# Peptides against a protein of PDB entry 3ESW: the designs that were tried, part 8

Target 1, 322 residues: chain A of PDB entry 3ESW
Amino acid sequence: NNIDFDSIAKMLLIKYKDFILSKFKKAAPVENIRFQNLVHTNQFAQGVLGQSQHLCTVYDNPSWHSIVLETLDLDLIYKNVDKEFAKDGHAEGENIYTDYLVKELLRYFKQDFFKWCNKPDCNHCGQNTSENMTPLGSQGPNGEESKFNCGTVEIYKCNRCGNITRFPRYNDPIKLLETRKGRCGEWCNLFTLILKSFGLDVRYVWNREDHVWCEYFSNFLNRWVHVDSCEQSFDQPYIYSINWNKKMSYCIAFGKDGVVDVSKRYILQNELPRDQIKEEDLKFLCQFITKRLRYSLNDDEIYQLACRDEQEQIELIRGKTQ

## One batch from the design tools (peptide; made by RFdiffusion4, then SolubleMPNN)

Design b2_p15_2_s4
Fold by OpenDDE base, seed 4:
Structure b2_p15_2_s4 (fold): chain B 322 residues (1-322), chain A 15 residues (1-15)
Amino acid sequence: as target 1 above (322 residues)
Amino acid sequence: NNEKIAKELLEKLKK
């Protein structure tokens, strides 16, 4: 009996595809009840949901992409990318070009474009006066600041002139193209938009212990790659746990196609208690949100993303980020 | 672990 292995493989692949697609069908009533109960009873779950409602969709704005591309020095960026790409002997059209682009965007953003702001300069005394600034606390945004999705404003007094300087913590990334300064939140927010503006698959990674960064899906490496604009870091997920000796409990990635617990990629040592939610409930939550984000996708898109998810889960279990 | 995953996958494909 000549077993037609090719026919069997095709049949198995079809059945597997159908099985995968069945998981992404509309949630059953019982799953909806579980989800609703979870987000109403668990504060961490509610926080993850709230973040997903913003972070998973906000960067998919073509008008913002145009504004970004008009604001950046694209000639400089591509000149540098082309230079480094050619230096390493790569041929045009290789998927690795996007990795060079992301590396240059990291350089450009940190070195040429954006500024770290521990304390603002005094609005009265001018540039390089941040050393004279004393924090007075935080307050709500004024009417002008509120136009740019500002949740809080840090208030500083100048020790030299006595004037008050406001440092609005803007969440509008288009406003950040103007202000060109901030901390990890502003850096990650604008840099996420920048990467999205180049048509890249990008996730926003939230760490519970007050840090945020990006992940980029490298078609060359065929995986999610750690990207931290603050650190000009590409593919160095270990920097927090190892280099900083940072203690962490949760890292959650938010993208247009899903929400993923990526803690295993970044928490290599000094793990804090994961006591905010049951592991099974967090897994359910992320899967449920991911499923909702994919409801409008076709079967082929769903299948391709599911395959990517499986590969990522294997990577995360094996600890093979290096 | 790979054998278990493969077996579980095979069992899922039989259904």
Scores: peptide ipSAE 0.000, ipTM 0.412, DockQ to the pose 0.210
Fold by OpenDDE base, seed 5:
Structure b2_p15_2_s4 (fold): chain B 322 residues (1-322), chain A 15 residues (1-15)
Amino acid sequence: as target 1 above (322 residues)
Amino acid sequence: NNEKIAKELLEKLKK
């Protein structure tokens, strides 16, 4: 009896696909009850849900993508990408071009486009006057600042001229294209939109210990790749735990197609207590939100994303993030 | 690990 292993393999693949698709069906009443109870009783879960409602969808705005592409020096960007891609001799195929694009966008953004703002320059004294600025505290936005999704305004006094300078913490990434300055929040916000504007698959990573960065899905590497615009960093997930010796408890990635606990990629040492939620409840929460985000997708899209999710979980378990 | 994953998959397919 020649066991037709090929036929068995095909049948197994069909059954596996059906099994995967069954997981993404509409949530059972019991799952909805568990979800509602979790977000009503656990503050961390409520925070993750609140972030997902914004971060998973806000960057999928075609009008914003057009404004970004019209604002960036695309000629310079593509010239530099083409130059670096040509050096590789095309041996690695076309998929590597996107990695070169992301690396150039990191360079362009940090070196040519955006500025780190620890303190603002004095509006009266002009450029390079931040050293003369004394923080007075923070307040709510005025009527003009409120137009650009501003929650907080930092207030500074110039030691030279005595004038007050306002540093609004804008959450509108289109306003950030004009201001071209900020801290990790503004950097990551605008850079996430920039990557999305090139049609890339991007996640926003929130760290509980006051840092944020991106992940990009590399078709060349066939995995999620760490991307930090502040550091001009590509594929260096170890920077925070090892280089900075940062203590961390949670890293959560937010994308259009899912919410994932990526803590294992970034927390390599100096782990803080994970006491904000039960591990099983966090896993359930991320899976439940991910399931909701995929309700409009077809069976083939759901299957492809589920295969990618399984590969990522295997990667995170094996600790093989280079 | 692949054998465990394959076994778990097979057990899930038997249900």
Scores: peptide ipSAE 0.000, ipTM 0.414, DockQ to the pose 0.255
Fold by OpenDDE base, seed 3:
Order: structure tokens, then C-alpha cells, then sequence
Structure b2_p15_2_s4 (fold): chain B 322 residues (1-322), chain A 15 residues (1-15)
């Protein structure tokens, strides 16, 4: 009896697909109880849940995408992308063009569009006066600042003229298109929206040790790629641990399709204690939130995303062999 | 990729 190995292979693939899809069915009552207990008893779990409720969905706004595309110099951006694409002579097709687009958006954002603000310029003395500014502390927003999702306003006094300058920490990314300044929070917030406005798969990465950046899914590289707008950095996940010698404990990625612990990609040395939550509970939490974000997707979408997740987990376990 | 893995596993089972 000639064993039809092709028929067996097809049957195994069908059974495997069904097994993967079965993991994304409605959560069992025991899983819901575990989730509720975890987010009510663990502060770190509450923080991750709260961030997921905002960061996983806020950037999926077509009205905001239109405003972004109307505000950026698209003619300049695409001219520069076309120029760099032609220069490198890559016959590698349409997928690599998106990597060039993200690299140009990093350049354009840092060099032409947005400004780092350690201290604001004096509103009275004008440009390049930040050296004369003394911090007085922080306060709540006024009536105008409150319109743009502002939780904190930093207050500065000018040593030259004595006037007060306010630096509101806006969380509204549309307001940031006007103000064109901030620190890592404002940079990452607006840049995440910019990447989403080009129809890209993007995640917001939160680091517990006061830094934030992006990841974008490269169809050319077939993986998640590190992107930091502050550093104009593409595919350099080592910059924090190695170049900055930064000590870190947690890096969590937030996207429309899932929440993922990406600490292994970025924490290469100087690891701080991971004592905020049990490792098994963090893994459960991220999987549970990811499952909820996918409840409205069809079987084919769920299967494709699950295959992507498995490849990422293999990458994170093996380390980049690069 | 899963089809390739399944084929590779089947080839290993033939040996």
C-alpha cells in the first residue's frame, strides 16, 4: 500500500489550522476569572491593560490620517524616497520601497518637521532663548490647554526678561502637528500616527525606564523592525542596551492586533529585576488582551496573524542571528 | 511556511 504522503501532509495542515483557530475562540470562564483577578490585584497588569485600551486603537482614526497627509510635504517625501530607491539599484520589487519610505519619514520628521524641546524658548524674547529658562515646576492645564488632552504644564521663568513661559505636555497628536515640538513622548505619539497614516502595521513600544519608540512590520524583511523617531533609527534595537548602556526591565509593544512583550529584542545587557509581575502572569495577560483584540476578525485573518506571532516568538527565543 | 515545515517533517518520517 503506497502511503500517499501528499494526502497526509494536506490533512496535517488542515488539522494544524483548526488547532490554531481553536486557541482564539471565546475565553473559558476560568480564563476570565484569572484575568479579572490579575488586573485587580497587580498594579503593573492594570497599567498594561490601561495602556492597551488607548494605544491599541487611538491611531486607527481615518479623520486624523487625512489631516496628517494634508499637513506633510508629500511631494518632498516621495521625491526623496524615489531618489534613494533609484540610487541603491534594488530590483527587489515593491516591498522594499516601504522600508525606504519609513527611512525618509524618519529623516523628514527629525530634520524638517519636529523639534526636540528640553526647555521652551521664552515667549517674549523669541527663538534660541531656552538657555535663559529656569524651571519653576508643573501645574494643571488652563481652559485652552485642556482642549488638547493636556495633563501637565511645565512652567519656566526667563532669567533675562522675568516673564513666564508655559510648556503644555499635549497628548493630542493633531495639536502636535501645530506645536512641532516635544520630548520622547510627543515624538513617538505623533510619529506613530504618521506611520499609521501611510497604512503601515505599527506598534507603540513602552519601556518602563522612561523611553518610548515604534515598531513597523516590514513586508520585505518579513519581521517587526525597530523605529525610533528621536534617534532617526531604523532596525537598531541594540542602541539602548549597548550604545546608551541603559538599564531596562520591560519593553511592551501595543498594536491594533495585539500586545507583546518585546523585552528580549531590546534588553541585551544591564537587565533590571523583573519583579513587577510573575513571568507566567505577564505572558497570560498579553495573550488574553491579544485574543480580545482579534474577536471580530475572520478565520483567515486570525490564522495569518497567528503565523506572524509564531515567527516573532521564534525570533525572540533564538536571538537575532545577525 | 507551515506547508514547507509539514513537508520537511514528512520527509524526516520517511527516513
Amino acid sequence: as target 1 above (322 residues)
Amino acid sequence: NNEKIAKELLEKLKK
Scores: peptide ipSAE 0.012, ipTM 0.434, DockQ to the pose 0.108
Fold by OpenDDE base, seed 1:
Structure b2_p15_2_s4 (fold): chain B 322 residues (1-322), chain A 15 residues (1-15)
Amino acid sequence: as target 1 above (322 residues)
Amino acid sequence: NNEKIAKELLEKLKK
């Protein structure tokens, strides 16, 4: 009996695909109850859910993408990408080009486009006057500032002229294209939108210990790549734990296709207690939100994403990004 | 990769 190994293999592949797809079916009543109980009883879970409701969808705005592309110096960007690409002469052409693009966007954003703002310059005294600024505290937004998704405004007094300067903490990334300044939150917010505007697969990474960055899915490297606009950093996930000696507990990635605990990629030493939620409950939460984000996708899209998820999980377990 | 693994497993099963 010639065992038709090809037929058996095809059948196994079909059954495997069906098994994977079955995990993304509509949640059972018991899972919905578990989810509701978790987000109502656990503050950390509620926070992750709240972030997912914004961060997973806000950057998928075609009108914003157009505004970004109209605002950036695309001629300069592509000139620099082409120049760096030509030096390496790699046969891997199309896929590696995107890595060069992301590296140039990091350079362009930090060096040419956006500014770090610890303290604002005095509106009256002009440029390079931040050293004269004393913080007075924070206030709610005024009527004009409220138009740009502003939750808080930092208030500063100039020690020279005595005038008050307002530093609104805008969450509208289109307003940030105008203001061209901020801290890690504004940097990551706008840079995430910039990467999305080039049609890239991007996640926003939230660290509980007051930092944020991006991940980009490199088709060349076939994995998620660490991207920090503040640091002009590409594929250096170790910088926080090793270079900064930062203590961290949680890193959560938010993308249009899922929410993933990426703590293992970034927390290499100095791990703080993970006491905000049970590990099983966090895993369940991220999977549940991811499942909801994929409800509108077809079977082939779901399967492809599931395969990518499995590869990422293997990577995270093995520590291959070290 | 799972398809690749499955194909590799298939090739191994053919041996």
Scores: peptide ipSAE 0.015, ipTM 0.476, DockQ to the pose 0.087

Design b2_p15_4_s1 (from b2_p15_4, 6 letters changed)
Fold by OpenDDE base, seed 2:
Structure b2_p15_4_s1 (fold): chain B 322 residues (1-322), chain A 15 residues (1-15)
Amino acid sequence: as target 1 above (322 residues)
Amino acid sequence: SSNERLVKELLEKLE
């Protein structure tokens, strides 16, 4: 009896696909109860849920993508990408071109487009006057600032002219296209939108220890790639733990298709206690939110994403950048 | 998918 191994292989693949798809079916009542109890009893879980409700969907706005593309110097960007792509002579096709695009967007954003704002310039004295600014504290937004999802406004007094300058912390990324300044929050917010505007798979990474960055899914590298707009960094997940010697406890990635604990990618040393939630509960929470985000996807999309998730989990366990 | 390739490769190796 010639065992038709090809037929067996096909049957195994079908059964495997069905098994994977079964995990993404509608949540059982017990899972819903567990989820509700977790988010009501654990503040960290509630925070992750709250962030997911915003960060997983806010950047999937076609109108915003159009505004971004109309605002950026696309001619300059593509000229630079084409130039760098031509140098390496890699016939590796369209997939590697996207990595060059992300690298140029990092350059363009940091060098040509956006500005780091530790302190604002004095509105009265003009440019390069931030050194004369004394912080007075923070307050709520005024009626104009509140139109742009402003959570807080930092208040500064000019030591030279005595005038007050307001630095609103806008959460509206379209307003950030106008202001073109901020700290890590504003940088990551707008840069996430920029990457999404080019049709890329992007996640927003939140670190509990007051930093934020992006991940981009490289089709060339076939993995999630660290991207930090503040640092003009591509594929350098070690910069926080090693270069900065930063102590960290949690890094959570938020994307349209899922929420993932990516702490293992970035926390290479100086790990802080992970005492905010049980590891099993965090894993459950991320999986549950991810499952909800995928409810509208077809079986093939769910299967492809599940395969990607499995590869990422293997990567995170092995600590091997492929 | 890479997993289908892996499963195929694994199956081919089991052959």
Scores: peptide ipSAE 0.018, ipTM 0.520, DockQ to the pose 0.101; fails the geometry check
Fold by OpenDDE base, seed 3:
Structure b2_p15_4_s1 (fold): chain B 322 residues (1-322), chain A 15 residues (1-15)
Amino acid sequence: as target 1 above (322 residues)
Amino acid sequence: SSNERLVKELLEKLE
């Protein structure tokens, strides 16, 4: 009896695909009850849910993508990408070109387009006057500032002329294309939209210890890649724990297709207590939100994303031996 | 997929 091993292998692959797809079916009543109880009783879980409702979908706006592409110097960007691609002699095809594009967007954004604003310049005295600015505190937005999703306005007094300068903290990324200044929040917000405008798979990474950055899915590297617009950094997840010696507890990635705890990628030393939620409850929460984000996808899309998720989990467990 | 390749490789080793 010649065992047809090829036929057995095909049957096992079909059963495996069906098993994976079965995990993404509509949630059982018991899972819905667990989810509702968790977000009503745990403040950290409620915060993650609230962030997912905004960050997972807000950047998937075709009208915003058009405005971004019309605002950027695309001729300069592609000229520089082509130049760097030609230098490295990589015959490795179209997939590596996207990595060069992301690296040039990091350069262009930091060097040519956007500015770090620790303190604003004085509106009366002009450029390079931020050294003369004293913080007076924060207040709510005025009628004009409120049009651009402004939660808070920082108030500064000029030590030279005595005038007041307002620094509104805008959350509207289209307004940031005009103002072209901010801190880590404004940088990451607009840069996430820029990457999305080029049709890239991007996640917004929130760190509990007051920093934010991006991840880009590289088809060349076949993994999620760390991207920080403030640092002009590509594939350097160690910079926070090692270079900055930063203490951290949680890093959560938010994308259109899922919410993932990526803490193991970035927290390499100086780990703070993870006491805001039970580990099993956080794992359940991220999986539950991810499942909901995929409810409208077809079986092939669900299966491809599930395979990507499994590879990422293997990477996070093994630790990249760099 | 990478998982399909892994399953095939594992099946080949069980031979």
Scores: peptide ipSAE 0.018, ipTM 0.527, DockQ to the pose 0.113
Fold by OpenDDE base, seed 4:
Structure b2_p15_4_s1 (fold): chain B 322 residues (1-322), chain A 15 residues (1-15)
Amino acid sequence: as target 1 above (322 residues)
Amino acid sequence: SSNERLVKELLEKLE
């Protein structure tokens, strides 16, 4: 009896798919209880949940995507992408083109579009006057600033003219298209939206030690790629731990399809104590939120994402970040 | 997926 190995393989794959899909069914009552207890008893878990409720969905706004695309110099961007793509001798239609696009967007954003703001310029004295600015502290937003999802306003006094300049820390990325300045928070926020506006799979990465960046899913590399708009960095996850010698405890990625602990990608040395939550509880939390984000997806979408997740987990375990 | 590939590779070895 010639064992039809192809038929057996197909049956095994079907059963495997069903098994994977079964893991993404609605949470059992016991899992819901565990989740509720965790987020009510653990502050770090509550923080991750709160961030997921915003970061996982906020960038999936077609109206915002249109505004972004209308604001950017697309002619310049694509001209530069095409130039670099052609220079390296790639054929049209290759998945690698998107990597060139992301690299150009990093260049364009840092060099042409957005500005780092340690201290604002004086509103009275004009451009290049930040050296004259003294910080006075922070306060809550006024009525106008509050319209743009502003939680904090930094206050500066000009040493030259004595006038006060406000630096609102806007969380509205559309307002950031106007202001075109900020620190890592504003940079990452707007840049995440920019990447999303090009139809890319993007995650927002939160580091507990006061930094934020993006990840982009490269179809060419078939993995999540580190992207830091502040650093104009593509696929350099080591820059924080190695180049900066930064001490870190947690890096959590937030995307439309899931929440993932990506600490192993970025924390290569100088690991701080991971004492905010039990590792098992963090894993459970991320998986639980991820399941919820996928509840509306069809079986094929769920399966494809689960396969992607598995590959990422293998990568993170093996340390194959390069 | 890695598992599909593994299953295929295992099947190819059984052939």
Scores: peptide ipSAE 0.019, ipTM 0.491, DockQ to the pose 0.098
Fold by OpenDDE base, seed 1:
Structure b2_p15_4_s1 (fold): chain B 322 residues (1-322), chain A 15 residues (1-15)
Amino acid sequence: as target 1 above (322 residues)
Amino acid sequence: SSNERLVKELLEKLE
């Protein structure tokens, strides 16, 4: 009996696809109960859920994408990308062009567009006066600042003229296109929106130890790539653990299609205790939120994303992100 | 696609 291996292969593939798709069906009542109990009893889980409700969807705004593209010097950006692509890119295929684009956006953002603000300049004395600024503390936003999703305003006094300068910590990325200054939070927020505005697959990565960055899905490399706008860094996930000797416990990636614990990509040494949640509960939480984010997708989209997720998990286990 | 390839490769090896 010539075993029709091709027929068996097709049947196994169908059964495998069905099995994968079955994992993304509506949550069972028991899973809903587990989820509700987890987010009500565990503060870290509640924090991850709260972040997912904002970060997974906020950047999928077509109006914001248009405003970004109208604000950036696209002629300069594409001129530089084309120049770098012309040197080496033709041999590697068309997919590498997007990697060159992201690298140029990192350069453009840090060098030409956005500014690091440790202390603001004095509003009265003008540019390069931040050295004269003394922090007085933080307060709530005024009526004008509140229009731009501002939770906190840092207050500074000028030692030279005695005037007060306000530094609002805006969370509205469109306001950041105007102000063009901030710290890691403002940098990552606006840069995430910029990457999304080019139609890229992007995740926002939150580190518990007070840093944030992006990941971009490279079609050329066929994986998630570390992107830090503050550092002008592309594909250097080791910079925190190795170069900075930073101690870290959790890195969580938030994207439109899922929430993923990416700690294994970035925590290479000096791991802090992971005592905020049980590992099984964190895995469950991320999977549960991811499942909810995919409820509107068709079977083919779900399957493709599930295959990508599996490859990422294999990568994370093998430590091949370097 | 990678898992499909792996499954296909595994199936080809069973041949």
Scores: peptide ipSAE 0.017, ipTM 0.527, DockQ to the pose 0.107

